# Peptides against a protein of PDB entry 5H65: the designs that were tried, part 89

Target 1, 294 residues: chain A of PDB entry 5H65
Amino acid sequence: QYLERTPLCAILKQKAPQQYRIRAKLRSYKPRRLFQSVKLHCPKCHLLQEVPHEGDLDIIFQDGATKTPDVKLQNTSLYDSKIWTTKNQKGRKVAVHFVKNNGILPLSNECLLLIEGGTLSEICKLSNKFNSVIPVRSGHEDLELLDLSAPFLIQGTIHHYGCKQCSSLRSIQNLNSLVDKTSWIPSSVAEALGIVPLQYVFVMTFTLDDGTGVLEAYLMDSDKFFQIPASEVLMDDDLQKSVDMIMDMFCPPGIKIDAYPWLECFIKSYNVTNGTDNQICYQIFDTTVAEDVI

## One batch from the design tools (peptide; made by RFdiffusion4, then SolubleMPNN)

Design b2_p10_3_s3 (from b2_p10_3, 3 letters changed)
Fold by OpenDDE base, seed 1:
Structure b2_p10_3_s3 (fold): chain B 294 residues (1-294), chain A 10 residues (1-10)
Amino acid sequence: as target 1 above (294 residues)
Amino acid sequence: EELADDPPLP
């Protein structure tokens, strides 16, 4: 949508909410480290969460690995089960459940594995060989998702997370409702299991300066701003480099702001109340900066 | 370390 460019000095005097088109220089931004700028966002409750670190996942899966798979839950109409016993750790048992499509095991590139009692390393190994992996545990009557603090679905290097607040988990047998048991679309899996999927987002604070005024604007964007998916950037060095290059272009180190390029973007203002304090905040929206670069 | 604040909700 077309908006006339408004100088920051004029924007700073106006009440919220409003939308603006601006042309400003990126004086500074935070966080400076890319990995700190990627978070998980719930589209329903709007909570922002940190992406779990490998160490966090290790703990979760180690805890899960202390539980023995329930024999009565193995080999159902939905999946075929295989059990491995480790040589160490007092004979830890790992169950891998191969989900069937209409009673037939699909090819590895279409197969969903349910992993019970696996370590992060073991799960990652399997996710590299098969289409999809869900970490699970034995429930009372069925397999259940292990923990929403861990991915509910792993596809290649992509970890899909669910919102603890908004999800109402259903047992694994609810995957039977999926007509297509080969593609394993994350949204479909989430729906079947009662999961509200979280969205990867870039979360940054930009300090914008157009020479007439200075304001801070938040960036919360999944894939539009950089034309790079936040869901993929953490696992791809080239994408990380690209984001870094973009940020360095707009906010080059070691030079004066007068030499910075102009950033054209849309911002919206909104009111925030904290007790008796009223504040106007700004958020970047509908903006792409790297359209010609990526 | 410079951390970004989460954008406050309206």
Scores: peptide ipSAE 0.244, ipTM 0.858, DockQ to the pose 0.872
Fold by OpenDDE base, seed 2:
Structure b2_p10_3_s3 (fold): chain B 294 residues (1-294), chain A 10 residues (1-10)
Amino acid sequence: as target 1 above (294 residues)
Amino acid sequence: EELADDPPLP
């Protein structure tokens, strides 16, 4: 639907909910650092979570590495198992389970590995060589996902996370329900294991000024606004630079706001109740800025 | 460094 441009001063006087098309300058934005603007969002419970840092993952995998793989769970119809004993002083056992497709081991570029007792470094090395990696642990009767605080699936540099609140985890043998055991689509893996996948999102607060008024609008977007996936930006320096360039274009340092470019976007208003206080908030939606930069 | 507030839910 075509929306006419509405000045901010008029918007600020209206009740929510409504949708608007605006033309405003980006006076300021938060956070300034890109890595602080990327979060994980649950599409079901709407909880926002921080993306775990490398240090957080190290702790989780180190804890997992203290557990010995159960011999009874090795070499099933679903996977072939290989065990290594590390040469370190602790003699840590690492199990790698190679998931089979109809009893046959796929090529490395189509292979899913289940890793038990691996460190973050070891897992990352394997994820660079094989299609997919799932960190697991020995359960009572089957292998289980290690921890939803860590990725349930690693594909190259992409870490896929699940919602602890909304997920009802199922054992690894439920991967048998997948007809295609070569592509390892994250959503399919999540469904098989009872995981509600989290979505990477950019979360920012924009202060918008069109000369008639000033309002704050939230950006919560996965890939439309920058035309850059939030899921990839943390692990790609070029994508990070691109986002930084876009933000610097709209909010250039050391320049007066009068010289800022105009940002055309859609915003929606909505009511928020905080106790007895009612407030109107604004969110950017259906907006792409990258096309205007070229 | 001011962290962005999470958008409040409707």
Scores: peptide ipSAE 0.244, ipTM 0.857, DockQ to the pose 0.875
Fold by OpenDDE base, seed 3:
Structure b2_p10_3_s3 (fold): chain B 294 residues (1-294), chain A 10 residues (1-10)
Amino acid sequence: as target 1 above (294 residues)
Amino acid sequence: EELADDPPLP
C-alpha cells in the first residue's frame, strides 16, 4: 500500500478510522520482557490469552495421568496402542496410541502419537522423537482431546492451542477424515477435531515520537513485524536474541532519543468506546522492520 | 515493570 507520510500532530487531530504511513522514533515500548509480549489470539472471537506456563501444563497433565486408559478403546483401525505401567507413582498407566496411515504405521518422523496419562516431561520427550503428539483421554465411546487448556497438538517444541470459546470438540476418530496422515498440518488436525486454533502474537504498546507529537500504537503481529514467528520465539534462544536486538536497535538503552533511528511503519486508527468515553486507538499494521536491521 | 495493555477492540 502506498500512503504519503503524515506527521503525528496531524494524525492526532483526525477522526477514525483511517490509515497512515508514519516515520517516528520509538521512544519506549511495553512490555520490556519478551516473554510477556507473546500471547495467544483467537481469530474468531478475538480473545487474547496468556500462553500457559510449564506449571500450568504440569497440573493439567498430572490430573490426566490419574485416569486409567479404557481397554475398550485400544487398538482401533486408526491406531495401535501400547500400555506402560510406571514403576513409581503407584503404578500409573500410560497409553500411547500410534496413528496409522491406511492401516500401516508411519515412520517416526511422520507419526502422530495420542498420549493418554502422560506427564509433561514424558510428552515432551515423545514430541522430540515423533512428528506429532496429541494429549488425549478416554471418553465414553472414543478417545477425546484431554483439555483445551493444554496443547491439542505438539510438534517438536511447538505447542498448538485451541480456543475454548469457539471450539466444538469432536472425538479422535474424526482424524479419519484427514487424507494425509503423515504431515499432520495443525490447521487440518484442528478442523478434524472441531478446534479453532489460537494464533501466537506479539502484543506490544509502542510510544512513537516524530518531534511533532507523541502517539501510542499497539503492535499485534504473529510473524510479519520481526519476521520471526511468535509461535517459535519462546522456545528458541536465538530468536529471542534477535527480537531483543531489533528492539535495542530502535530503542537503545542509555542513549538519548535524538540518536534513535527512525521507524517507518503503517498505523491505523479506530474508535473504542469505554462506557461513556470514546477514544481513538492506533494499531501498527503491514510493517516489517527486520529487513532493515539485517 | 509495566505490562502492556491488550489492544482494545473496536
Scores: peptide ipSAE 0.244, ipTM 0.856, DockQ to the pose 0.848
Fold by OpenDDE base, seed 4:
Structure b2_p10_3_s3 (fold): chain B 294 residues (1-294), chain A 10 residues (1-10)
Amino acid sequence: as target 1 above (294 residues)
Amino acid sequence: EELADDPPLP
């Protein structure tokens, strides 16, 4: 998409909505910490949610671990179940259900595990060894997703979350509708279980200055801006360093703004009404900076 | 803690 470059001073005088190409310096940005900039976004209701912290997940899984797996729900046509009893004083029972493909257990790298009663640590260990993990609980008639506050699907280090507002959860047996029970595509799993998957997004506020004016623009982007997936950045130190490097390049600490590099980007304006107050907001879109930096 | 505001919806 080609737009003529417009100075910020001109943009600030115009009504919304409009799209602009700009060249400006990144005077400042918020938040400064990367982990604070990664959120979950619902594509349907557009709510933003914080990514659950490990501590949050610990609580959820600890609560789940207090529940005893229902023996009646073990070993179905969909999955084979293995039960472990911990040696601790509580004698906690953990159920791992191995989802079968056409009645056959797949290889570990293609296997979906349904974990019932596992701790975060145990779940993470299993997710590192097997293709996919779904935390579940025993429902009345079937296994059910444990909690949408936790990942509905874990694949390696990637945690897939669902929207609590938009999802209408269905029982685990609905996975039978999946023809391919080896790849476990997150969207397919979500669809089968009635989950609206959330999207990882970078959410930042940029203060942009081109010498003619200053405006704030929001960044809400999943993978284009940094060419780094927001879904992976929290679990990858190298990716984090890369993002930090990019931000430091555009907004170097301790350096005068005159020495800052120019950022070329697209912004769109839009109207926001808060009661009686009307304001124009700006959002960055269709912009990749990594190609200019790396 | 420095947090960014969520972008308001149109």
Scores: peptide ipSAE 0.245, ipTM 0.856, DockQ to the pose 0.865

Design b2_p10_4_s1 (from b2_p10_4, 5 letters changed)
Fold by OpenDDE base, seed 3:
Structure b2_p10_4_s1 (fold): chain B 294 residues (1-294), chain A 10 residues (1-10)
Amino acid sequence: as target 1 above (294 residues)
Amino acid sequence: ELELAELPPL
């Protein structure tokens, strides 16, 4: 998409909606802390949610761990089950179900584990060793997803979440519909279980200044702007450092704005009504900054 | 092939 560069002073006078190409300095941005800028977004209902903290997950999994696995749901055609009894916590029972591919257990790096009664620590330990982990509970007739407030799928350090509003959960046996029971693509797992996956997004507000005017623009982006997936950044120190470096480059602390580099980006204007007040807002789109930095 | 014994104690 080609657009001529428009000065901010001209943009600020125009009605919405419109699209612009701009060249401006990043005067400031919010939030300043990276972890605060990462959210979960539903592609259907467009709800933004906070990424659950470790403490939130601990509570959910601790509650789940109070439930005893149903023996009747163990060892089906879909999975083989093993039960552990903890030495502490009055003999808590944990069930691990190993999902089979056509009746055969796959390699460890291709195996999906269904974990029933595991703590966050135990689940994370297993997810680092095996390809994929789903926290589950015993339902009336089948295993079911534990809670959409927790990840529906954990792959290594990546936690996949689902939308509570848009999802209509189905039982675990619906994984039988997947032909490939080795790769465990998150979208395929979600579809089988009736889950609408949430998307990790960077959510930030940029204050842009080109010397002719000042404009606030909203950024909601999953992987294009920084060329870093929002889904991985919270669990990877190197990725965090990279994002911080990019932001520090465009908005260096302790330096005057006159020395800031120019940021080229696309913005679109849109109307927002809040009661009786109409406001024009701006959103950054189709912009990548990382290529200029690396 | 995955063996159940590959799981560490929980």
Scores: peptide ipSAE 0.025, ipTM 0.724, DockQ to the pose 0.012
Fold by OpenDDE base, seed 2:
Formats: C-alpha cells, structure tokens, sequence
Structure b2_p10_4_s1 (fold): chain B 294 residues (1-294), chain A 10 residues (1-10)
C-alpha cells in the first residue's frame, strides 16, 4: 500500500483508527532483553503467552514420566510401539510409538514419534534424530496429547505450542485423517488433533521520534520486521546476535539520538478504552527494517 | 524403512 509520509506531530492530533507512513528515529525500545520480547500469540483468542522455560517443561515431562504406558494402546494400525525400562530405582517405562504411513514405517527423517513417559532430555535426543516428536500419554481408549502446556510437536529445535483456551483436543488416532504421514506439517497435525496452534511473535514497544513529536508504537510480528522468525530466534545464537545488531543499529547505546539512523515504517492507530480512560495507541505493521532503512 | 531396533537408547 502507498501512504504519504506524515509527521508524528500531525499524527498525534488525529483520531483513530488510521494508518500512517512515518519516518522516525528509534529513541528507545522495551523490553531490552530479546527473550522477554518473544511471546506466543493465539490467532483465535488473541491471548499472549510466555514461551515455557526449560524448567516448566521438565516438570511437565517428569510428571508424565511417572505414568506407565498402557499395553492395550500399543501397536495399532497407526503406529508400532517399543518399550524401554530405565535402570534407575523407579524403573520408569518409556514407550516410543512410530507412526506408520499406509502401514509401513517411514524413513527416520520422515517418521513421527509419539513419546510416552519420556523426560525432556530424552525427548530432545529423539527429536534430534527423528525430527518430529509428539509427547503423548495413555488415555482411556487411545493415546492422547500429554499437555498443551508443553509442545504438541517438536521438530528439531522448534517447539510448537497450542492454545489451551481455544483447543478441543482429539485423540491421536485422528492423525489417520492426514493423507501425508511423512512431512508432518505443524498446522496439519494441529488440525487433526483439534489444536489451535500458537504463533511465535516478537512483542516490543518502540519510542519513535521524528523531531516533530514522540509516540510509542508496539510491534507484534512473527518474521517480517527483522526478517528473522520469532520461532527460531531463542534457539539460535546467530539469530539472536542478528536481532541485537539490528536493534543496536537503530538505537545505539552511548550516542546521541541525532546520530541515529532513520527508520521508515507503517503504523496504525487504534482506540483503547479501560474504564474511563480513553487512549489512542499505535502499532507497527507491514514493515521490514532491512528494507525500510533511510 | 525404519526399524525399531535403530532407536538409540534412552
């Protein structure tokens, strides 16, 4: 879309909602720490959630690991099962279910593993080898997803999460509805299991200054603004460095704002009402910093 | 095809 540039001083006087193209300097931003800016967003209920920490996942999987796999649910038409017994004092049982494609076990890189009773460490080891892993538990009549507080699908280093509020979980046999049982597209898996997938997003607040005025605009973006996926950044040191470099470029520490580069971006205004408090807020949209540097 | 025996130990 084409919009003429509007100075911030003019924008600040206008009613919402409107869209603007601006040229401004990034005076400051929050949060300063990258890991605090990465959230999970539900496209249906629009809730923002924190990305679970390793410690949170450890607890969930430890609890799951206390449950014994139900023998009656092993070796179905959908999957073949293998059981391990740990040598620790608890003698923990772990079941790995290998999902078949048309009754045949696929190649390791195309095989979906259902993990029952695994710890986070064990699941991570398996995901590194087989790429696609779903943590599960024994339900009454079928395997079920373990917990929506944990990933419903792990692919390499990517953890796919679902919305607890919006999801209506279905049993694992619903994976039979997938025609392609090799690629394991997260959205397809989610749909089959009744999961509303959450989206990784950068959530940041920018203080923008063009010399005529100052306004705050928030950014909620998955991969466009930085040209870096929010879903990958927490697990990749190089991507983290790249984001940090971008932010340092636009908002360099220790120098005056007069020396900051100009940022061209789109912002939209919107009304927020909280009780008697009426406020106009601003959101950055349809902006890529790599392309919009002036 | 994947063999169950190919799974690494936990």
Amino acid sequence: as target 1 above (294 residues)
Amino acid sequence: ELELAELPPL
Scores: peptide ipSAE 0.026, ipTM 0.710, DockQ to the pose 0.012
Fold by OpenDDE base, seed 4:
Structure b2_p10_4_s1 (fold): chain B 294 residues (1-294), chain A 10 residues (1-10)
Amino acid sequence: as target 1 above (294 residues)
Amino acid sequence: ELELAELPPL
């Protein structure tokens, strides 16, 4: 939808909610660190969560690795199981379950692995080789997802997370409901397992200045603004550099704002009520900046 | 076809 450009001074005087097209300079933004800007967002309950760090995952998987795979749950119609015993003093057992498609093991690139007792390092190695991995644990009668604090699905370098509040976990055998057991679409896996998948989002606050006024606008975007998926950026140095480059272009350090490029974007105003105080806030929407930069 | 034996030792 085409909107005429509105100066910030005019916007600042108007009631919310409204939509605007603006042209402004990015005076500043927060947070400055990219890794701090990437969050997980639940589309259902709208909670924002931090992306777990490697250290967090290490703890989760280390705890999981203390559990012994249940022999009774190995080698079902859904999957073939292989057990490793580590040579370390603890003799840790790791189970890898290879999910079959119609009773046949698929190709490695199409195979879903269910992993019990694996460390983060081991899981990552397997995910890189076999593409799709689900960390699991032995439940009472079936394998279960290990922990929603960890990825429910790892595909290469992409970690798919689920919402703890909105998810109602189902056992692994529910993967049988998937007709195609080769593509392992995250949404399909999530649905089968009762998971509400979280969305990676960039979360930033932009201070915008067009010379007539200054306003702060909130950015919550998954892949449109930078034309870079928030889901991939944390695991890809080149993508990180690209985002940094874009931000440096719009807000170059050590340069006066007068020399900053103009940013064209859409913003919407909305009311936020905190007790008796009504505040008008602004959010960037339907905006791509990368097209003009690349 | 993927064989269990193709999985390297952990």
Scores: peptide ipSAE 0.025, ipTM 0.710, DockQ to the pose 0.012
Fold by OpenDDE base, seed 1:
Structure b2_p10_4_s1 (fold): chain B 294 residues (1-294), chain A 10 residues (1-10)
Amino acid sequence: as target 1 above (294 residues)
Amino acid sequence: ELELAELPPL
């Protein structure tokens, strides 16, 4: 839909909700650090969560590693199990369960591993060799997902997370419902296990100035704004550099705003009520800036 | 076929 460009001074006088096309300069933005702008978003309850840090995962997996795999849950029709016992650490046991496709072990690149009792380091070693890994624990009658505070699926360097609020976890045997046990599509895995997947999003606040007025606009975007997926940026130095370059282009340090490039974008206004106070807020939508950079 | 022996040491 075509929207005419509206000056910020006119927008600031209007009631919400409305949509606008604007041309403004990016006076400033927050957070300044890229890693702080990447969040996890639930598409159902709309909760925003921090992406767990390595230290957070270390704690979760260390706790899981204190548990002993249940022998009765090993070697089912769904998976074959191998057990390791550490020489140190009081003989800690680690179980790796190899998910079978129709009773046959697939190739390593198509095999899903269920890891029980592994540390983050051990899980990373396995995930480097096997493209799909699920951290699990022994439940009463079946293997279960370890913890939604950790990834429910690791594929290469991508960590897939689920919403604690919206998920109703089902046991690992529900993977039997998947016809294809080779591709391990994250959404299919999530569905089988009762997980509502979280989405990686860039979350930032832009201060926009077109010379007629100044407003703050909220950005929540997964892959359109930068043409870079938020799900990959934390694990790819080149992608991080690209985002930094884009932000430096629009908001160059040490330069006066008069020399800043113009940013064209769409914003929508909406009402926010905090007690007795009604505030109009703005959000960027349907905007890509990367095409103008290249 | 994936052999269990192909697992790296932990």
Scores: peptide ipSAE 0.024, ipTM 0.719, DockQ to the pose 0.012

Design b2_p10_4_s2 (from b2_p10_4, 5 letters changed)
Fold by OpenDDE base, seed 2:
Structure b2_p10_4_s2 (fold): chain B 294 residues (1-294), chain A 10 residues (1-10)
Amino acid sequence: as target 1 above (294 residues)
Amino acid sequence: SLELAEDPPL
């Protein structure tokens, strides 16, 4: 639907909710650091979460590594198990379960590994060699996902997280329901295991100025605004540089706002109630800057 | 103290 451009001064006088097309300069934005702008969003409960730091993951996996794999849960119809004993770490046992496709072990590039008792370093090494890795633990009757505070699935450098609030975890044998046991699509894995996957999102607050007024609008976007996936940006220096370049283009440091480029975007207004105070807030939506920058 | 940028009100 075509929206006419509306000046910010007019928008600021209107009731919410409404949608607008605007042309404004990016006076400023927060947070300034890219890693602080990337969060995890639940599509079901809409909770925003911080992306776990390496140190947080280290703790989770170290704790998991204190537990001995249950021999009774090894070598099922779903997976073949191999156990390693570490030499220098008090004889820590690590179990790797190789998920089979119709009883056959797939090639390494199509294989899902279930890792039990692995450290973050070990898991990362395996994820670089194999297609997919799930950190698991021995449950009472089956293998289970280790912890939703850690990735439920690691594919290369991509960590897939699940919502603790919305997920109802199911045992690993539920992976049997997947027809394709080679591609290991994150959404399919999540569904099989009762996980509501979290989405990586850029979360930023933009201060927009069109010369008629100033308006703060927040951005919550996964891949449209920058044409860069939020899921990949933290692990790719080139993507980080690209985002930084885009932001520097719209909001160049040390330059007066009069020289800033114009940003065309869509914003929607909405009501926020905090006790007795009714506030109108604004969100950027359906906006891509890459087309204007390239 | 890394000022965690307050999440915008949803």
Scores: peptide ipSAE 0.038, ipTM 0.640, DockQ to the pose 0.411
Fold by OpenDDE base, seed 5:
Structure b2_p10_4_s2 (fold): chain B 294 residues (1-294), chain A 10 residues (1-10)
Amino acid sequence: as target 1 above (294 residues)
Amino acid sequence: SLELAEDPPL
């Protein structure tokens, strides 16, 4: 539906919920650092959580590496297993399980690896050489996902996470339900394993000013606003620079707001209850920053 | 002070 442009002064007087088209200047935004604005969002329970740091993952994988792979779970119809023992780490055993497609090992660019007992460094090295990696552990009767605090799937530099609250984990043999064992679509893998995938989102607070009023609006967006995936930005310096350039364009340091460019966007109002206090909040939606502002 | 960006009230 076409929305007419509404001035902020009019919006600030109206009850929620409503949708608006606005034209405003970005007076300021929070957080200022990009890495603080990228979070994981559950589409089911709406929990927001921080993206795990490398140090957090190191701990999880180190703990997983203290467990010995179960020989009984090696070399199934689903996967072929290779075991190696580290020389310098008290003989740590690492198992790599190569998932087969109809009994045939796929090409490296189509291969899913299940890694048991690997360090973060080893997992990252494998994910750079192969299409997909799942960190696993030996369960009682089957391989299982290692930990939802770690990625359930790594594809190149992309870490896919699942919601601990909403997921009901199933064993690795449930990957047999996938007809195509070459593409390893994250959503399909998640579904097979009973995982509710988390979505990478940019979470920011924008202070918007159109000269008639000032309004704070939240941005929670995955890939539309910047035309950059939140899932990729943390691992790509060029994408980080691009986001920084966009933000500097809309909110340039060291100049007056009168010289700022205009931002056209959609916002929706909604009611929030904090105890006895009712407040109206605003969220940016269905908005793309067009390069036409250069 | 790590200004934890307050999550939007969803």
Scores: peptide ipSAE 0.038, ipTM 0.644, DockQ to the pose 0.561
Fold by OpenDDE base, seed 1:
Structure b2_p10_4_s2 (fold): chain B 294 residues (1-294), chain A 10 residues (1-10)
Amino acid sequence: as target 1 above (294 residues)
Amino acid sequence: SLELAEDPPL
């Protein structure tokens, strides 16, 4: 729907909720560091979470690696198992379970690996060779997902996370419900395992100024605003540079705001109650700033 | 001090 442009001074006087089209300059934004602006969002409970750092994952996988794979859970109809014993670290055992499609091992590019007792380094090495990896542990009767604090699925450089609050984890044998055991679609894997997948989102606060007023609006967007997926940006230096360039274009350092470009965007107002205080907040929506490199 | 960017009020 076409919305007429509304000056910020008029918006600031209106009750929420409403939608507006605005033209404003980006006076400032937070956070300044891109890696701090990428978060995980649950589409069900709407909780925002930080993306785990490598150090966090190292701890989780190191803890998992202290547990010995259960021999009783090896070599099922679903997967073939191979065990490695490390030369160091008191003979730590690592199990790799190769998921079969109808009893046949798929090609390496279509094969899902279940990794038990692997370190982050070992998992990353395997994920580079095999398209799909799930970190697992031995449960009582079946393999289970290792920890929702770690990725439930690694595909190349993409880490897929699940919501701890909303997920009701099911055992690995539930992957049998998947008709296609070659593509390993993250949503299908999540569904089979009872996982509510988290979404990567850019979360930023923009201070907008159109000369009539100043307004803070937040951005929560996965791929539309920058035309760059939040899920990929942390693992791609070129994408990071692109986002930085966009932000520098709209909010160039070292120059006066009068020289800043105009940003056209949609914002919606909404009411927030914090105790006895009612506040009107603003969110950017349905906005793309990246120039279509046509 | 890592200023944790305050999550926007949802």
Scores: peptide ipSAE 0.038, ipTM 0.638, DockQ to the pose 0.468
Fold by OpenDDE base, seed 3:
Structure b2_p10_4_s2 (fold): chain B 294 residues (1-294), chain A 10 residues (1-10)
Amino acid sequence: as target 1 above (294 residues)
Amino acid sequence: SLELAEDPPL
C-alpha cells in the first residue's frame, strides 16, 4: 500500500480507525527477553496464550505415561503397533503406532508415529528420528489425542499446538481422510482431528519517537517483521541471535536515541473500550525489517 | 526485574 508519511504529532490528534506510514526511532520495547515475546494466537477466537514450558509438558506426559495402552486398539488398518516395557519406573508400558500409507509402512522420514505413554524425552528422541509424532491416549473406541495443552503434532523441533476453546476433537481414525499420508501437513492433520491450530506470534510493545511525538504501537506478527518464523525461534539459537541483533540495531544499548536508526513502518489505529474509558491503540502491520539494515 | 508487556488489547 502507498501512504504518505505522517508525523506522530498529527496521528495522535486523529480519530480511529486509520492507517499510517511513519518514520520513527524505536525508543524502547517490551518485553526485553525474546522468550517472553513469543506467544500462541488463535486465528478464530483471537486468544493469546503462553507457549508451554518444558516443565508443563513433563507433567502432561508423565500423567499420560501412567495409563496402560489398550490392547484392543493395537494394529489397525491405519497403523502397526509395537509395545515396550520400561526397565525402570515400575515397568511402564509405551506404545508406538506406525501410521501406514495405503497399508504400507512409509520410510522413516515420511512416517507419522502415534506415541502412547511416552515421556517428553522419549517423544523428543522419536521426533528427531521420524517425520512426525502425535502424542495419544487410548480412548473408549479409538486412540485419541492426549491433551491440547501439549503439542498435537511434533515435527523435528517444531511443536504444533491447538486451541482448546475452538477445537472439537475427533478420534485418530479420522486421519484416514488424509490423501497424503507422507508429508503430514500440520493444517491437514489439524483439520482431520478437529483442531484449530494456534499460530506462533511475536508480541511486543514498541515505543516510537519521531521528534514530534511519542507513540506506543503493538507488534503481533508471525514471520514478516523479522523474516524469521516465530514457530522456530525458541528452538534455534542462531535465529534467537538474529532477532536479538535486529533489536539491538534499532535500540542499541548504551547510546543516546539521537544515534538510533530510523524505522519505517505502517501502523493502524483502532478503538478500545475498557469499561467507561475509550482509548485509541496502535498496531504495526505489513512491515518488514530490511536485512540490509544488519 | 522481568519487564512484562501487556497483551495488546482487542
Scores: peptide ipSAE 0.035, ipTM 0.648, DockQ to the pose 0.772

